Peptides against a protein of PDB entry 1IK9. Designs and how they scored, part 126

Target 1, 211 residues: chain A of PDB entry 1IK9
Amino acid sequence: MERKISRIHLVSEPSITHFLQVSWEKTLESGFVITLTDGHSAWTGTVSESEISQEADDMAMEKGKYVGELRKALLSGAGPADVYTFNFSKESCYFFFEKNLKDVSFRLGSFNLEKVENPAEVIRELICYCLDTIAENQAKNEHLQKENERLLRDWNDVQGRFEKCVSAKEALETDLYKRFILVLNEKKTKIRSLHNKLLNAAQEREKDIKQ
Target 2, 207 residues: chain A of PDB entry 1IK9 as posed
Amino acid sequence: MERKISRIHLVSEPSITHFLQVSWEKTLESGFVITLTDGHSAWTGTVSESEISQEADDMAMEKGKYVGELRKALLSADVYTFNFSKESAYFFFEKNLKDVSFRLGSFNLEKVENPAEVIRELIAYALDTIAENQAKNEHLQKENERLLRDWNDVQGRFEKAVSAKEALETDLYKRFILVLNEKKTKIRSLHNKLLNAAQEREKDIKQ
Target 3, 195 residues: chain B of PDB entry 1IK9 as posed
Amino acid sequence: MERKISRIHLVSEPSITHFLQVSWEKTLESGFVITLTDGHSAWTGTVSESEISQEADDMAMEKGKYVGELRKALLSVYTFNFSKESAYFFFEKNLKDVSFRLGSFNLEKVENPAEVIRELIAYALDTIAENQAKNEHLQKENERLLRDWNDVQGRFEKAVSAKEALETDLYKRFILVLNEKKTKIRSLHNKLLNA

## One batch from the design tools (peptide; made by RFdiffusion4, then SolubleMPNN)

Design b2_p18_1_s3 (from b2_p18_1, 9 letters changed)
Fold by OpenDDE base, seed 2:
Structure b2_p18_1_s3 (fold): chain B 211 residues (1-211), chain C 211 residues (1-211), chain A 18 residues (1-18)
Amino acid sequence: as target 1 above (211 residues)
Amino acid sequence: as target 1 above (211 residues)
Amino acid sequence: SEFEKENKEIDELLSELE
């Protein structure tokens, strides 16, 4: 089961933050349970897949688009722009919400809720879920932080090896050229010496022919 | 102000999860506010730095060690081992907790709490704090995940450059040796040719002398 | 021959570079 808790403000009680819990299995389209609380009272309602389909049809909205709007209204919390208006009557237990666009507001959905007999149990379970979610997210944060520190060390190690490899390549090239220049110069000196010996031998032979 | 909410079980009401909120400024040693709730009623107490110092002295415990034990009892939640036992009287509003060691249990602290007149406000604020903490931790998780993905890409890029540098170093060495061997072999061939010319000139001169 | 000795010295110098 998936769950999301959001803060909402009711038009009837704008000074008191309410909490909207939505719980569902895999997809919101298959139906959901909605729980509303003010920290003293709680109200719960179940919305079926058939009700979601009927509301989408009555709105002349494609079901996937409608479920996408339900997800934004019920799961996102009040995004910074008051795009969704929530209404609840404690007397009738009737909950409805509207999407407010620039030129048109329309009812996005309505649910009949039932007052919970033991609201303290619902509130305790809601707080437990929040604390469990905090603990799981903290453990994930600590794991990701340790992994970041590992990856940073590994990156620094490879970067340092790469810089050493570049320097070693340049040093190797320089050393090889120096050694080969020395050997080539020795061979050039030997070739010059042998040419001088040939010139001297030719000059001596020309002297011997001239008697 | 720092805050921690923990689940606790009271000896008097073991079937009902209670929530212990502790709030403090910078350090727990400077004093703290404790709030207990069951999701219906709430109780709050303030513990001063002087009370913490007096409790540490009465226990003959070093203040830093004592504050360390308070932090474990009040901020850690019930760790998996029931090392801390919590007691509360709703009639006297007296809260006390014990550290249970293998051979000795001792009272770690006791606080007089006051019943909150509007528990719903305390509960709503507690839920708001949990939801804010979840949102902050989720944003941090998403940031750390993106940073991990960045570091992994950067590591793969440097690793690939390093491997190319190693291969390029080996290829450079091999190419330089091949080129230098060719040049040296040409010089060796020239030296051999000059030596053969010297030998032939010496043989011709020896023929001319015998002639 | 002196030439074989000199070629051997060159080959040794090449082998020291290997």
Scores: peptide ipSAE 0.022, ipTM 0.826, DockQ to the pose 0.077
Fold by OpenDDE base, seed 5:
Order: structure tokens, then sequence, then C-alpha cells
Structure b2_p18_1_s3 (fold): chain B 211 residues (1-211), chain C 211 residues (1-211), chain A 18 residues (1-18)
């Protein structure tokens, strides 16, 4: 089961923060359980897939688009401030919500809720879920932090090896060229010396032919 | 102000999860506010630095050690299961807790609480704090995840550059040695040719002298 | 001489590598 708890303000009680819990299996489209609480009282209702389909048809809205709007209204809490308006009557147990656009407000959905006989149990379970979620998120944060520290070390190690490789390549190239030039110059000197010896031998032979 | 909420079980009501909230400024040693709730009723008390000091003295415990035990009892919730026992009387509003070791149980502290007149406000604020903490931790998780993905890309990029640098260094060394050997062999061939010309010129001169 | 030409070609090859 998936679950989302959101803080909402009711039009009738804007000074009292309410909490909206939505629970569903796999997809919100297959139906959901809605719970509302003020920290003293609680109200619950079940919304079926058939009710969601009927409400989409009554609105002349494509079902996927309608479910997308339900998800934004019910699962994001107050998204961008004031786009969704929540209304609840404690007397009738009737919950409805509206989407407010610049020039148009329209009812997005409505649900009949039932007052919970033991609201303290619902509130305790809600707080438990929040504390469990905090603990899970803390454990994920600690894991991600340790992984970041590992990746940063691994990056620094490879960066340092790369810089050493670049410097070693440049040093190798320079050293090989220097050694090559030295050996080449020795060979050039030896070739020049041998040419001079050949020229001298030719000059001596030309002297011997001329007696 | 720092704050911790923990789930606890009372010895008198082991089937009903209670929530223990502790709030303090900078250090628990300077005093704290304790709040207990069952999701319907709430009780609050203020513990001063002088009361903490007096309780440490009465226990003949060093203050830093005592505050360390308070932190483990009150801020970690049920640490390792069953080490801390929590007791509360709704009639007397007396809260006390014990540390249970293998062969010794001792009272770690006790506080007089007062019943809150509007428990719904305390419960709503507690749920708000949990939801805010969830949102903050989610934002941190998303940030750390994005940073992990960045660091992994940066690591892959440097690793790929490093592997290319290693291969380029080996290729450069091999190429430079091949080119060097070719030029050196040409110079060796030229030196051999010049030596042969010198030997031939010397043999011709020896023939001309015998002639 | 052919030898001066070859020495010049090697000096050019070395200067292209510097």
Amino acid sequence: as target 1 above (211 residues)
Amino acid sequence: as target 1 above (211 residues)
Amino acid sequence: SEFEKENKEIDELLSELE
C-alpha cells in the first residue's frame, strides 16, 4: 500500500491546520482511502475505481487527466499556494475540493466521509508512519552521504593518477627526444670524421699520381 | 531550538504507543521541555538545568554522564529494545524512567508534567514538525542523489581520460623507439658504407705503390 | 653532396619533432 500525508487548510477553519492522508494500492486510479484529521477528530472514506470513473465522466474529463489532477490535489498538499481549495463539513461529513485558476474555479471532486470512533488510534498510526518515514529517509541520507564521500575519494584518486600520467607522458617524450638527439649527433660526428678521412685519402692518391 | 520526537511504550499501557517530544536550546544540559501524548491527551513539563544538576547529584553520577544517559533515554526512543522503561501516571501526572541492565534496574529520572488544555494544538504542531522534517529530508536526499550522479559522471570522464592517457603514453613510447631505431639503422648503414670506401681506397693505394 | 642533403633532411625531421 502507498500512502501520502499532507497538511491542508479548510475554507471553514483556515486557522486550524488539518491533515489529509491518502492510501492506495499501486495506482490512485484503482481507488483510495482518504482520512482527514484536526489532531482531535478523524474522518475516513473509501473512494472506489467506479466512483473515480463516474466523477471523470460527470466532469467530461479524460480519466488519466482527472487522476492526474486528483494526484496533484490530494498527494502534493498545497502545491503552489492557493491552487486547490479544500472544504469539509463536520455536520454532513462531506469533503470537496476545487481547483482555482485565474478566471475559473471548478469542483475537482467530492467524498462522503465517516467520523472515526477512535480518532486517537488513527492519529497515533499517522504519527508512527511519519516517524518511520523520517527514520527511513535519515538512513537513506546517511547512505547517500557515505557514497558521495566514496565517489569524491575515487574521483580525487583517478584525477591524481591522470595528472601523473600526463606529466609522465610529457617527461617521457622529452627524455626520449633528448637521448635520440645525443645518439644521432654522435653518429653525425662519426660520419663527418669518415668523410674527412676519405677526402684526405683521395688527395694523397692524387699527389702520388702526379712524379 | 532543537527537538526530538520518539515513540515509547508505557509500562501501564503497553498496547498504546505514546509519543515523547523533547525540546531544548543548544544543549540538553541547559534544561528541556518534555511533552507526552497518546494521540488524544497531552502532558507537558519543563526541566531546568538546576533540576538536572540536582538529579545527577542525588544519583551520585557525574553530570556529563547523567546528561549522556538522559540523551539516550529521551532522544533515541526505545534504543536497543527494553533497556529503558517508561512509566507515567495520568492521575498524578508523574513521569519516570528506568535503565534496565542485566542485574540492575535504576531510576534515571522523574518529572512532574501538567495536562495540556488543548492537546489537539500540540498534536497538530507535532504532526507539522514531522511533515516538515520529511520534506527537508526528501530535499536533502534529492540533492545528495543529484550530487552522486554528478560525481559518478565526473569519475567516468576522468577514468576514460586516464585510460586514454595510459594508452597514448604506451603508443608514444613504442612509436618513438620504432622511429629512433629506423634512423639509427640508416646512420649505421652509412657509417659501414664509408668504412668500406676507406678500406677500398687504402687497398688501391697499396697496389699503386707495388706497382 | 648527397651526404649534406641527407643530413639536412634529418635535421629538418628533427626540427619538425622539436
Scores: peptide ipSAE 0.021, ipTM 0.827, DockQ to the pose 0.156; fails the geometry check
Fold by OpenDDE base, seed 4:
Formats: C-alpha cells, sequence, structure tokens
Structure b2_p18_1_s3 (fold): chain B 211 residues (1-211), chain C 211 residues (1-211), chain A 18 residues (1-18)
C-alpha cells in the first residue's frame, strides 16, 4: 500500500493547516482511502474505482487524465499556484476540491467522509508513518552519501592513473626519439667515414695509374 | 534550532505510542524544550542548562557523560534494547525516565511538564515539521542520486580514456621500435655494403701490386 | 671484424631500448 500525506488549506479554515492522507494499492485508479485531520479531529472516506470512473464520466474527462488530476490535487497538496482549492464541511462531512483555471473553476471531485471516533489513533499512526519515512529516507541518504564518497575516491584514483599514463606516454615518446636520433647520427657518421675512405682509396688508385 | 521527534512508550500506557519532541539550540547541554503528545493531548516543559547541571551533579555524573545519556534517551527514543524507560503522570504532569542496566535501574532525569491548552496546534506543527523533514530529505536524496549518477558517468569516461591511453602507449612504443629497427637495419646494410666495397678495393690493389 | 663489433654495439643499443 502506498501512502502520501500532504498539507492542505480548507476554504472554510484557511488559518488552520489540515493534513490529507491518501492511501492506495498500486495505482490511485483502483480506489483510495482519504483521511483528513486538523490535529484534533479526523475524517476518513473510501473512494472506489467505480466512484473514480463515475466522476470522470460526469466530468466528460478521460479516466487517465482525471486520475492524473486527482494525483496532482490529492498527493501534492495545493502547489504554490492555488490551482486546487479544498473544501470541507464538518457538519455534512462533505469534502470537495476544485481546479482553478484562469477563467474557470470546476469541481474536480467530491467525497463523503465519516468522522473518526478515535482521531488520536489516526493521528498517532500518521505521525508514526512520518517518522518511519524520515528514518527510511535518512538511511537512504546515508547510503547514497557513502556511495558518493566511494565513487569520488574511485574517480580520483582513475584520474590520477590516467594523468600518469599520459605523462608516461609523452616521456616514453620523447626518450625513444632522443635515443633513436643519437643512434642514427652515429650511423650517419660511420657511413660518411666509410664513404670518405672509399673516395680516398679511389683517388690513390687513380694516382697509381697515372707513371 | 534543532529538533528531534521520537516514539516512546510510557510505562503507564504501553499500548499507546507517545511522541517525544525535543528542541534545542546548538547543543542539548544549553537546555531544551520537550513536548510529549499522545495525538490528542500535549504537554510541554523547558529544561534549563542549570537543571541539566543540577541533575548531573545529583547523579554524581560528569556533565558531558550525562548529556550523552540524555541524547540517547530523548533523541533516539527507547532503542530496541529497553535501556530507557519513560514514565509520565497526566495528573501531576511529572515526566521521568530511567536507565535500565543488568542489575540496576536508576532515574536519569525528571521534568515537570505543563498541559498545552491547544494540543491540536502542537500536533499540527509537529506533523508540519515531519512533512518538511520528509521533503528536505527527499530533495537531498534526489540530489545525491543525481550526483552519484554523474560521478559514475565521469568514472566510466575517465576509465575509458585511461584504457585508451594504455593501449595508445603500447601501440606507440611498438610502432616506434618497428620503425627504428627498419631504419637501423637499412643503415647496417649500407655500412656492410661500404665495408665490402673497401675490402674489394683493397684486394684489387693487392693484385695490382703483385702484378 | 670491425664491422661485427659495430653491429654488436648497434644491437646492444637496440637492446637498451627494449
Amino acid sequence: as target 1 above (211 residues)
Amino acid sequence: as target 1 above (211 residues)
Amino acid sequence: SEFEKENKEIDELLSELE
């Protein structure tokens, strides 16, 4: 079961932060349970897959698009752009929310809730879930941080080896060329010496032919 | 201001999870505010630096060690080994906690709390803090995940460059040696040819002298 | 021969490059 808790502001009580818990299995499309609380009272309602389908049909909206709007409204809370407005009557237990567009507001959904007899239990469970989520996220954070530090060390090690390889390649190339030039120059000198000896021998032979 | 919320079980109400919020500035040693809630009622107390010092003195415990025990008791909750026991009287608003050792239990600290007039506000603020902490931890986790993915890419890129550098070094060395050997062999052949010409010239001269 | 010595020196110089 997936769960999301968001802060919402009710039109009737804009000074009092409310919390909207949504719980669902796999997908919000298959239905969900909503719980509303003000930290003292709680109200719960179950929304079936059939009700979601009916609301989509009543709105003449494609079900996937409608569920996408439900996800934005119910799981994100009112984002910073008051795109979604939440209304709740404690007397009727009627919860409804509207999408506000530039020139049009329309009811996105409506649910009948029931007042929870023991709101303290719901609130305690909600706080427990928050604390568990914090602990899980902290453990994940610590793991990711350690992995980050490992990857950074491994990167530095390979980078240092790469830089040494580049320098070693350049040094090798330079050394090989220097040694090669030395050997070639020695051989060029020897070839020149041998050519001079041949020239001298030929000149001496021409002198011996000329008595 | 730092804050920690933990789950605790009271000896008087072991079936009802309580939440212990501790708030402090910089260090727990400088004093703290505790808030206890059962999800319906809340109780708050302020513990001064003087009270912490007095409790340490009364226990004949070094202050740093005592504050270390306070941190374990109040910020971690009862760990899985029931090392710390929490007691609270709703009538007297007296909160105390004990450290349980193998053969000895001793009172670690005691605080007078006051019942909060509007517990719903405290509970809402506590839930808000939990939701903010969840959001912050999620954002940090997303950041660390992206950074780990970046570091992994960067590591793979450097590793691939390093492997190419190694291969290029080996190829360069092999190519240079092959080229050098070819040129040296040509020079050796030329030197041999010149020596043979000198030997032939000397032999012809010896024939001309014997004739 | 002087040539065999010089070839040996070249071969030694090549071996120092290996």
Scores: peptide ipSAE 0.024, ipTM 0.827, DockQ to the pose 0.114; fails the geometry check
Fold by OpenDDE base, seed 3:
Structure b2_p18_1_s3 (fold): chain B 211 residues (1-211), chain C 211 residues (1-211), chain A 18 residues (1-18)
Amino acid sequence: as target 1 above (211 residues)
Amino acid sequence: as target 1 above (211 residues)
Amino acid sequence: SEFEKENKEIDELLSELE
């Protein structure tokens, strides 16, 4: 089960933060449970997949687009732009929300809620969920931090090996050329010596012919 | 200001999760505010640095050790081993907690709390703090995840460059040796040719002398 | 021969480069 808690402001009570909990299985399209609380009272309603489909049809909106608007309204809370306005009557238990565009406000959805008899239990469970979520997120953060530290060490290690490999390649090339030049110079010296011996032998033979 | 919310079980009401909020400035030793709630009622008390010092002295415990035990009891909640037991009287507003060792339980501290007149406001603020903490931790997780992905890419990039450098070093060595062998073999062939010319010239001279 | 000895020394010097 997925759950999202958001803070909202009701048009009727803008000075009192309300909390909107939405709980669903896999997808919001398959239906959800909505819970509203002011920290003293709580109200709950269930919205079925059929009701979501009917509301989309009544709005003449494509279902996927409608569910996308529901997700933005109910799970994200009122973003900083007050694009969604929430209304609730504690007397009728009627909850509705509007999308505000520049020149047009329209109702996005409405739900009949039921007052919870034991609101303290709902509030305690909501706080428990928040604390569990905090603990899970802290554990994830600690894991990711340790992984970052590992990856940074591994990067530094391979970077240092790479730099050593580059330097070793350049050193190898230089050393091989130096050794090769030495051996080539010895061979050149031997070739020169043999040529001089041939020239001397030819000159002696020319002297022996001239007696 | 630092804050920690923990779930606790009261000896008097073990079936009802209570929430213990502790708020302090920089260090728990400098004093703290304690708030207890059951999701319907709330109770608050302030503990000064002088009271913490007095409780440590009354227990004949070193202050740093005592504050360390307070931190474990009040900020960590009852760990899985029920090492700390919490007691609260709603009638007297007296809160006390014990450390349970194998054969000895001892009182670790006690506080007089005051019933909050508007518990809904305290509960709403507590939920707001939980939601803010969740949002902050989510943002940190997203940041760390993106950094992990960056570090992994950077590691793969340098690893691939390192492997190419190793292969290029081996290839360079092999290529240089092949080229050097070719040039050296040419010089060896020239030396052999010059020696054969010297031998032939010596044999011809020996024939001319016998002739 | 002196030549075979010198060729062997050349081959040894080449093998030290390998």
Scores: peptide ipSAE 0.021, ipTM 0.826, DockQ to the pose 0.078; fails the geometry check

Design b2_p18_1_s4 (from b2_p18_1, 8 letters changed)
Fold by OpenDDE base, seed 4:
Structure b2_p18_1_s4 (fold): chain B 211 residues (1-211), chain C 211 residues (1-211), chain A 18 residues (1-18)
Amino acid sequence: as target 1 above (211 residues)
Amino acid sequence: as target 1 above (211 residues)
Amino acid sequence: SEFEKEEEEIEKLESELE
């Protein structure tokens, strides 16, 4: 079961924050339980998959699109300001919500709720769920923080090895080229020396032939 | 202002989860506001720094140690099972809590609360705080997750550069040595050739002298 | 290393070449 609690403002009581709890199994399309509370009273209704399908058909809306609108209205709270308007009659227990478009407002859905006999139990359970969610999110935050600290250390370690590798490559290249130039210059000098000795020997032989 | 909401069980009503809200400025030592609710009624009291100091003195406990015990009792909920016991009289509005040690239980603190006239407002505000905390923690989680994904990418990028640097160093060293050996061998061959020409020239001169 | 061997052989060739 999944659950979402949102703050809503009722058109009839805009000064009193209400809480809309929606609970569902896997998908909102399969039906859901809606609970409304003002912190004193609570009202609950069950919306079946058949009712969701019927509301979509009555609206001439494709079911997946309708469920997408329900998800935005009921699970996000108000969404962007004024896009979804919530209405509830405490007398009739009739809950309905409207989508406000630029030129047209239309009823998106309507549900009959029932007044909960023991609202304190519903409120306590709602607060318990909030506190459990806070604790779970704190544990996730602490885990992610520790993982981030680990990844940052691992990054610094690899970065330091990389910098050492770059420096070692440059040092190696420089050392190898220096050694190469030295050895080549020595060999060039020796070749020149031997060539001069050969030229001198040839010149001496040409002198000996000329008596 | 800091706030902590915890679930507690009262000795008088163990089947009904109560919520203990503690609000304080910078440190619990400077005083705090305590709010108790069962989801229907609420009770609030203000505990001053002087009352905290007096309770510490009455217990013959060092103030910092006493505040440390208050923090464990009031901000952690029950802590480990049975270490802290909470008591509340709805008639007297007297709240007290005990620390249970192996051989001794003692009263850790006691507060006079006042019944809130509009408990629904306190409950709504408490739920609002929980929902705000959930939203803040979700945003922190999403941020930490994105940072984790970034750090992992950055680590993979540096690791890939490091591996390329290692391979490039090995390739450079191998190429430089191959070029060195080739050039050196050419120079060695040239030196040997020149030396043999000198030896032959000397031998021919020695023949010409014997002739 | 192969390089050190080549350096030594060069140095030896230089010493043989006096």
Scores: peptide ipSAE 0.024, ipTM 0.831, DockQ to the pose 0.320; fails the geometry check
Fold by OpenDDE base, seed 5:
Structure b2_p18_1_s4 (fold): chain B 211 residues (1-211), chain C 211 residues (1-211), chain A 18 residues (1-18)
Amino acid sequence: as target 1 above (211 residues)
Amino acid sequence: as target 1 above (211 residues)
Amino acid sequence: SEFEKEEEEIEKLESELE
């Protein structure tokens, strides 16, 4: 089961924060349970897949688009831009919500709710779910923090090894060239010496022929 | 202000989850506000620094150690090992808690609470704080996840550069030695050729002297 | 090193030519 709790304001009671809980299996399209509470009373209703399909048809909206709007309205609350307006009658237990665009407001959906006999159980379970979600998120955050610290250490290790490899490559190249030049210069000197000996021998031979 | 909400079970009502809220400024030692709720009723009390000091003195416990035990009891709930037992009388509004060790149970603290007139406000504010904490933890989680993905990319980049540097160093060494050997072999051949010319010139001179 | 081996071979060749 998936669950989302949102904070909403009702048009009839704008000073009293209400909490909207939606719970569903796999997809919101397959139906959901909606619960409204003010921290004293609670109201619950079940919305079926057939009711969602009927509301989409009545609105002449494609079902996937309609479910997408339901998801934004019911799982996000109004959001920071007050795009969705929520209405509830405690007398009729009728809940409805509107989408407000710049030039057009329209009813997006409506549900009949039933007053819960023991609202304290619903409220306690709601608080429990919030505390469990906090604990799960804290454990996940601690895990991600430790993983980030590990990755940072691993990065610093490889970076330091890379810098040493670059420096060692440059040092190797420089050392090999220096050694090569030394040996090459010795061989050049030996070649020059041998050429001079050949020239001297040729000059001596030319002297011996000239008696 | 710091705040912690914990889930507790009362000895008198073990089937009904209660919520214990503690709020304080900077340190629990400076005093705190305690609130208990069952999702229908709420009870609140203020505990001063002087009361905490008096309870520590009455227990013959060092104040820092006593505050450390208060922190474990009130901010963690019972914990998974049921080390702390909570008691509350709805009639007297008297709250007390015990530390249970294997061989010793003792009262750790006690507070007089007052019944809140409008428990719905306290419950709504408590749910709001839970939802805000969830949102903050989700934002932190998303940030840490993105940072984790960044660090992993950066690690893979440096690792790939390091592997290329190692391979390039080995290739450089091999190439420089091969080139060096080729040039040295050419110089060895030239030296041999010059020595052979010197030997031939000496042999011809010896023939000319014998002629 | 391979350099030292090649140096030794060159020195040996030079000594055989002297």
Scores: peptide ipSAE 0.025, ipTM 0.830, DockQ to the pose 0.365
Fold by OpenDDE base, seed 1:
Structure b2_p18_1_s4 (fold): chain B 211 residues (1-211), chain C 211 residues (1-211), chain A 18 residues (1-18)
Amino acid sequence: as target 1 above (211 residues)
Amino acid sequence: as target 1 above (211 residues)
Amino acid sequence: SEFEKEEEEIEKLESELE
């Protein structure tokens, strides 16, 4: 079961933060349970897939797009731009929400809720879920931090090996060329010496032929 | 201000999860605010540095060690081993907790609380803090995840460069040696040819002198 | 190294030519 809790403000009670819990299986489209609380009272309702489909049809909106708007409204709260307005009557237990556009506001959905007899249990369960989520996220953070530290060490180690390899390659190339030049110069000198000896021998022979 | 919320079980109400909130400035030793809630009622008390010092003295425990035990008890709840037992009287508003050792249980601390007139506000604020903490931890997780992905890419890039550098070094060495051997062999052949010409010229000159 | 071996072979060949 997936679950999201968000803060919302009701048009009727803008000074009191309410909490909207939505819980569903796999997809919000398959229906969901909605729970509203003010920290003292709680209200719950189940919204079926058929109700979601009917609301989409009544809006003349494609179901996937409608569910996409539901997800934004119900799982994010009003958001920073107050794009979604929430209304709830504690008397009728009627919950509805509107999407506010520049020139038009329209009802996005509406649900009948039921007042929970034991709101303290719902609130305790909600707080438990929050604490569990915090603990899970902390464990993930600690894991990611340790992995980050590992990856940074591994990167530094490979970087240091790479720099040593580059320097060793340049040093090797330089050393090999220096040695090669030395040996070649010696061989060139020997060849020149032998050529001079041959020229001298030929000149002496030509002198000996000329007595 | 630092804050921690934990689940606790009261000896008097083991079937009902309670929530213990502790808030403090910098160090728990400087005093703290304790809040207890069952999701319907709330109780709050302020514990001063002097009260903490007095409890440490009454226990004949070193203050730093005592504060260390307070931190374990109050910020972790009972923990998985139920090492800390929490007691609260809703009638007297007296909160106390015990450390359970194998052979001995002893009172670790006790506080007088006051019943909050508007528990819904305290509960709403507690839920808000939980939701804020979840959002902060999610943002940290997303950041760490992106950084891990970056570090992994950077590691792969350096590793690939390192492997190429190793292979290029080996190839360079092999190529330089092959070229060196070829050139040296040519020079050796030329030196041998010149020596043979010198020997032949000397032999011809020795023949001409014997004639 | 292969280089040291080739240097030694060169020195040997030079000594055979002296």
Scores: peptide ipSAE 0.025, ipTM 0.831, DockQ to the pose 0.290; fails the geometry check
Fold by OpenDDE base, seed 2:
Structure b2_p18_1_s4 (fold): chain B 211 residues (1-211), chain C 211 residues (1-211), chain A 18 residues (1-18)
Amino acid sequence: as target 1 above (211 residues)
Amino acid sequence: as target 1 above (211 residues)
Amino acid sequence: SEFEKEEEEIEKLESELE
């Protein structure tokens, strides 16, 4: 079961933060359970897949788009943009919410809720879920932090090896060139020496021919 | 202000999860506010630095060690080891907790609480804090995940550059050796050719002398 | 190394020319 808790403000009670819990299986389209609480009382309603389909049809909205709007209204919390207004009557247990656009406001959905007989149990379970979510997210954050520290070490190790490889390549090239220049200079000296010996031998032969 | 919420089980009400909120400034040693709730009622007490010091002295425990035990009892939640037992009387508003060791249980602390007149406000504020903590931890998680993905890319990039550097070093060494061997062989051939010319010149001179 | 062998072969050829 998936769950999201959001804080909302009711038009009827703007001074009191309310909490809206939505619970569903896999997809919101398959229906959901909605719970509203003020920290003292709680109200719960079930919305079926058939009701979601009927509301989408009544709105002349494609079902996937309608469910996308429900997801934004019911799961995103009140984003700072006050795009959604929430209304609830404690007397009728009728909950409805509207999407406010620049030029048009329209009702996005309406649900009949039932007052929970034991609101403390619902509130305790809601707090438990929040604490479990905090613990899971903390454990995941600690894991990701340790992985980031590992990856940073591994990066520094490879970077250091890369810099050593670059330096070793430059040193190797320099050393090889120095060695080869020395050997080539020795061979040039030997060639010059042999050439001078040939010139001397030719001069001696020309002297011997000239008696 | 720092805050921690934990779920606890009271010896008097083991079937009902209670929530223990502890709030403090910088260090627990400087005093704290403790709030207990069952999702219907709430009780709050203030513990001063002087009370913490007195409890440590009465227990003949070093203050830092005592505060360390308070931190484990009040902030860690009930770890799976049931090391801490919590007691509360709703009639007397007396809260106390014990540390259970293998051979000895001892009272770690005791506080007088006061019943909150508007528990719904305390409960709403507690839920708000949980939701804020979830949002902060989710944002941190998303940030750490993006950093992890960045570090992994950066590692792969450096690793690929390192492997190319190794291969380029080996290729450079091989190419330099091939080029230098060719040049050396040309010089060896030139030396051999000059030596043969010297031998021929010496043989011709020996013929001319015998002639 | 192959280089050291080629250096040794050059030195040997030079000694045969003396």
Scores: peptide ipSAE 0.025, ipTM 0.830, DockQ to the pose 0.354

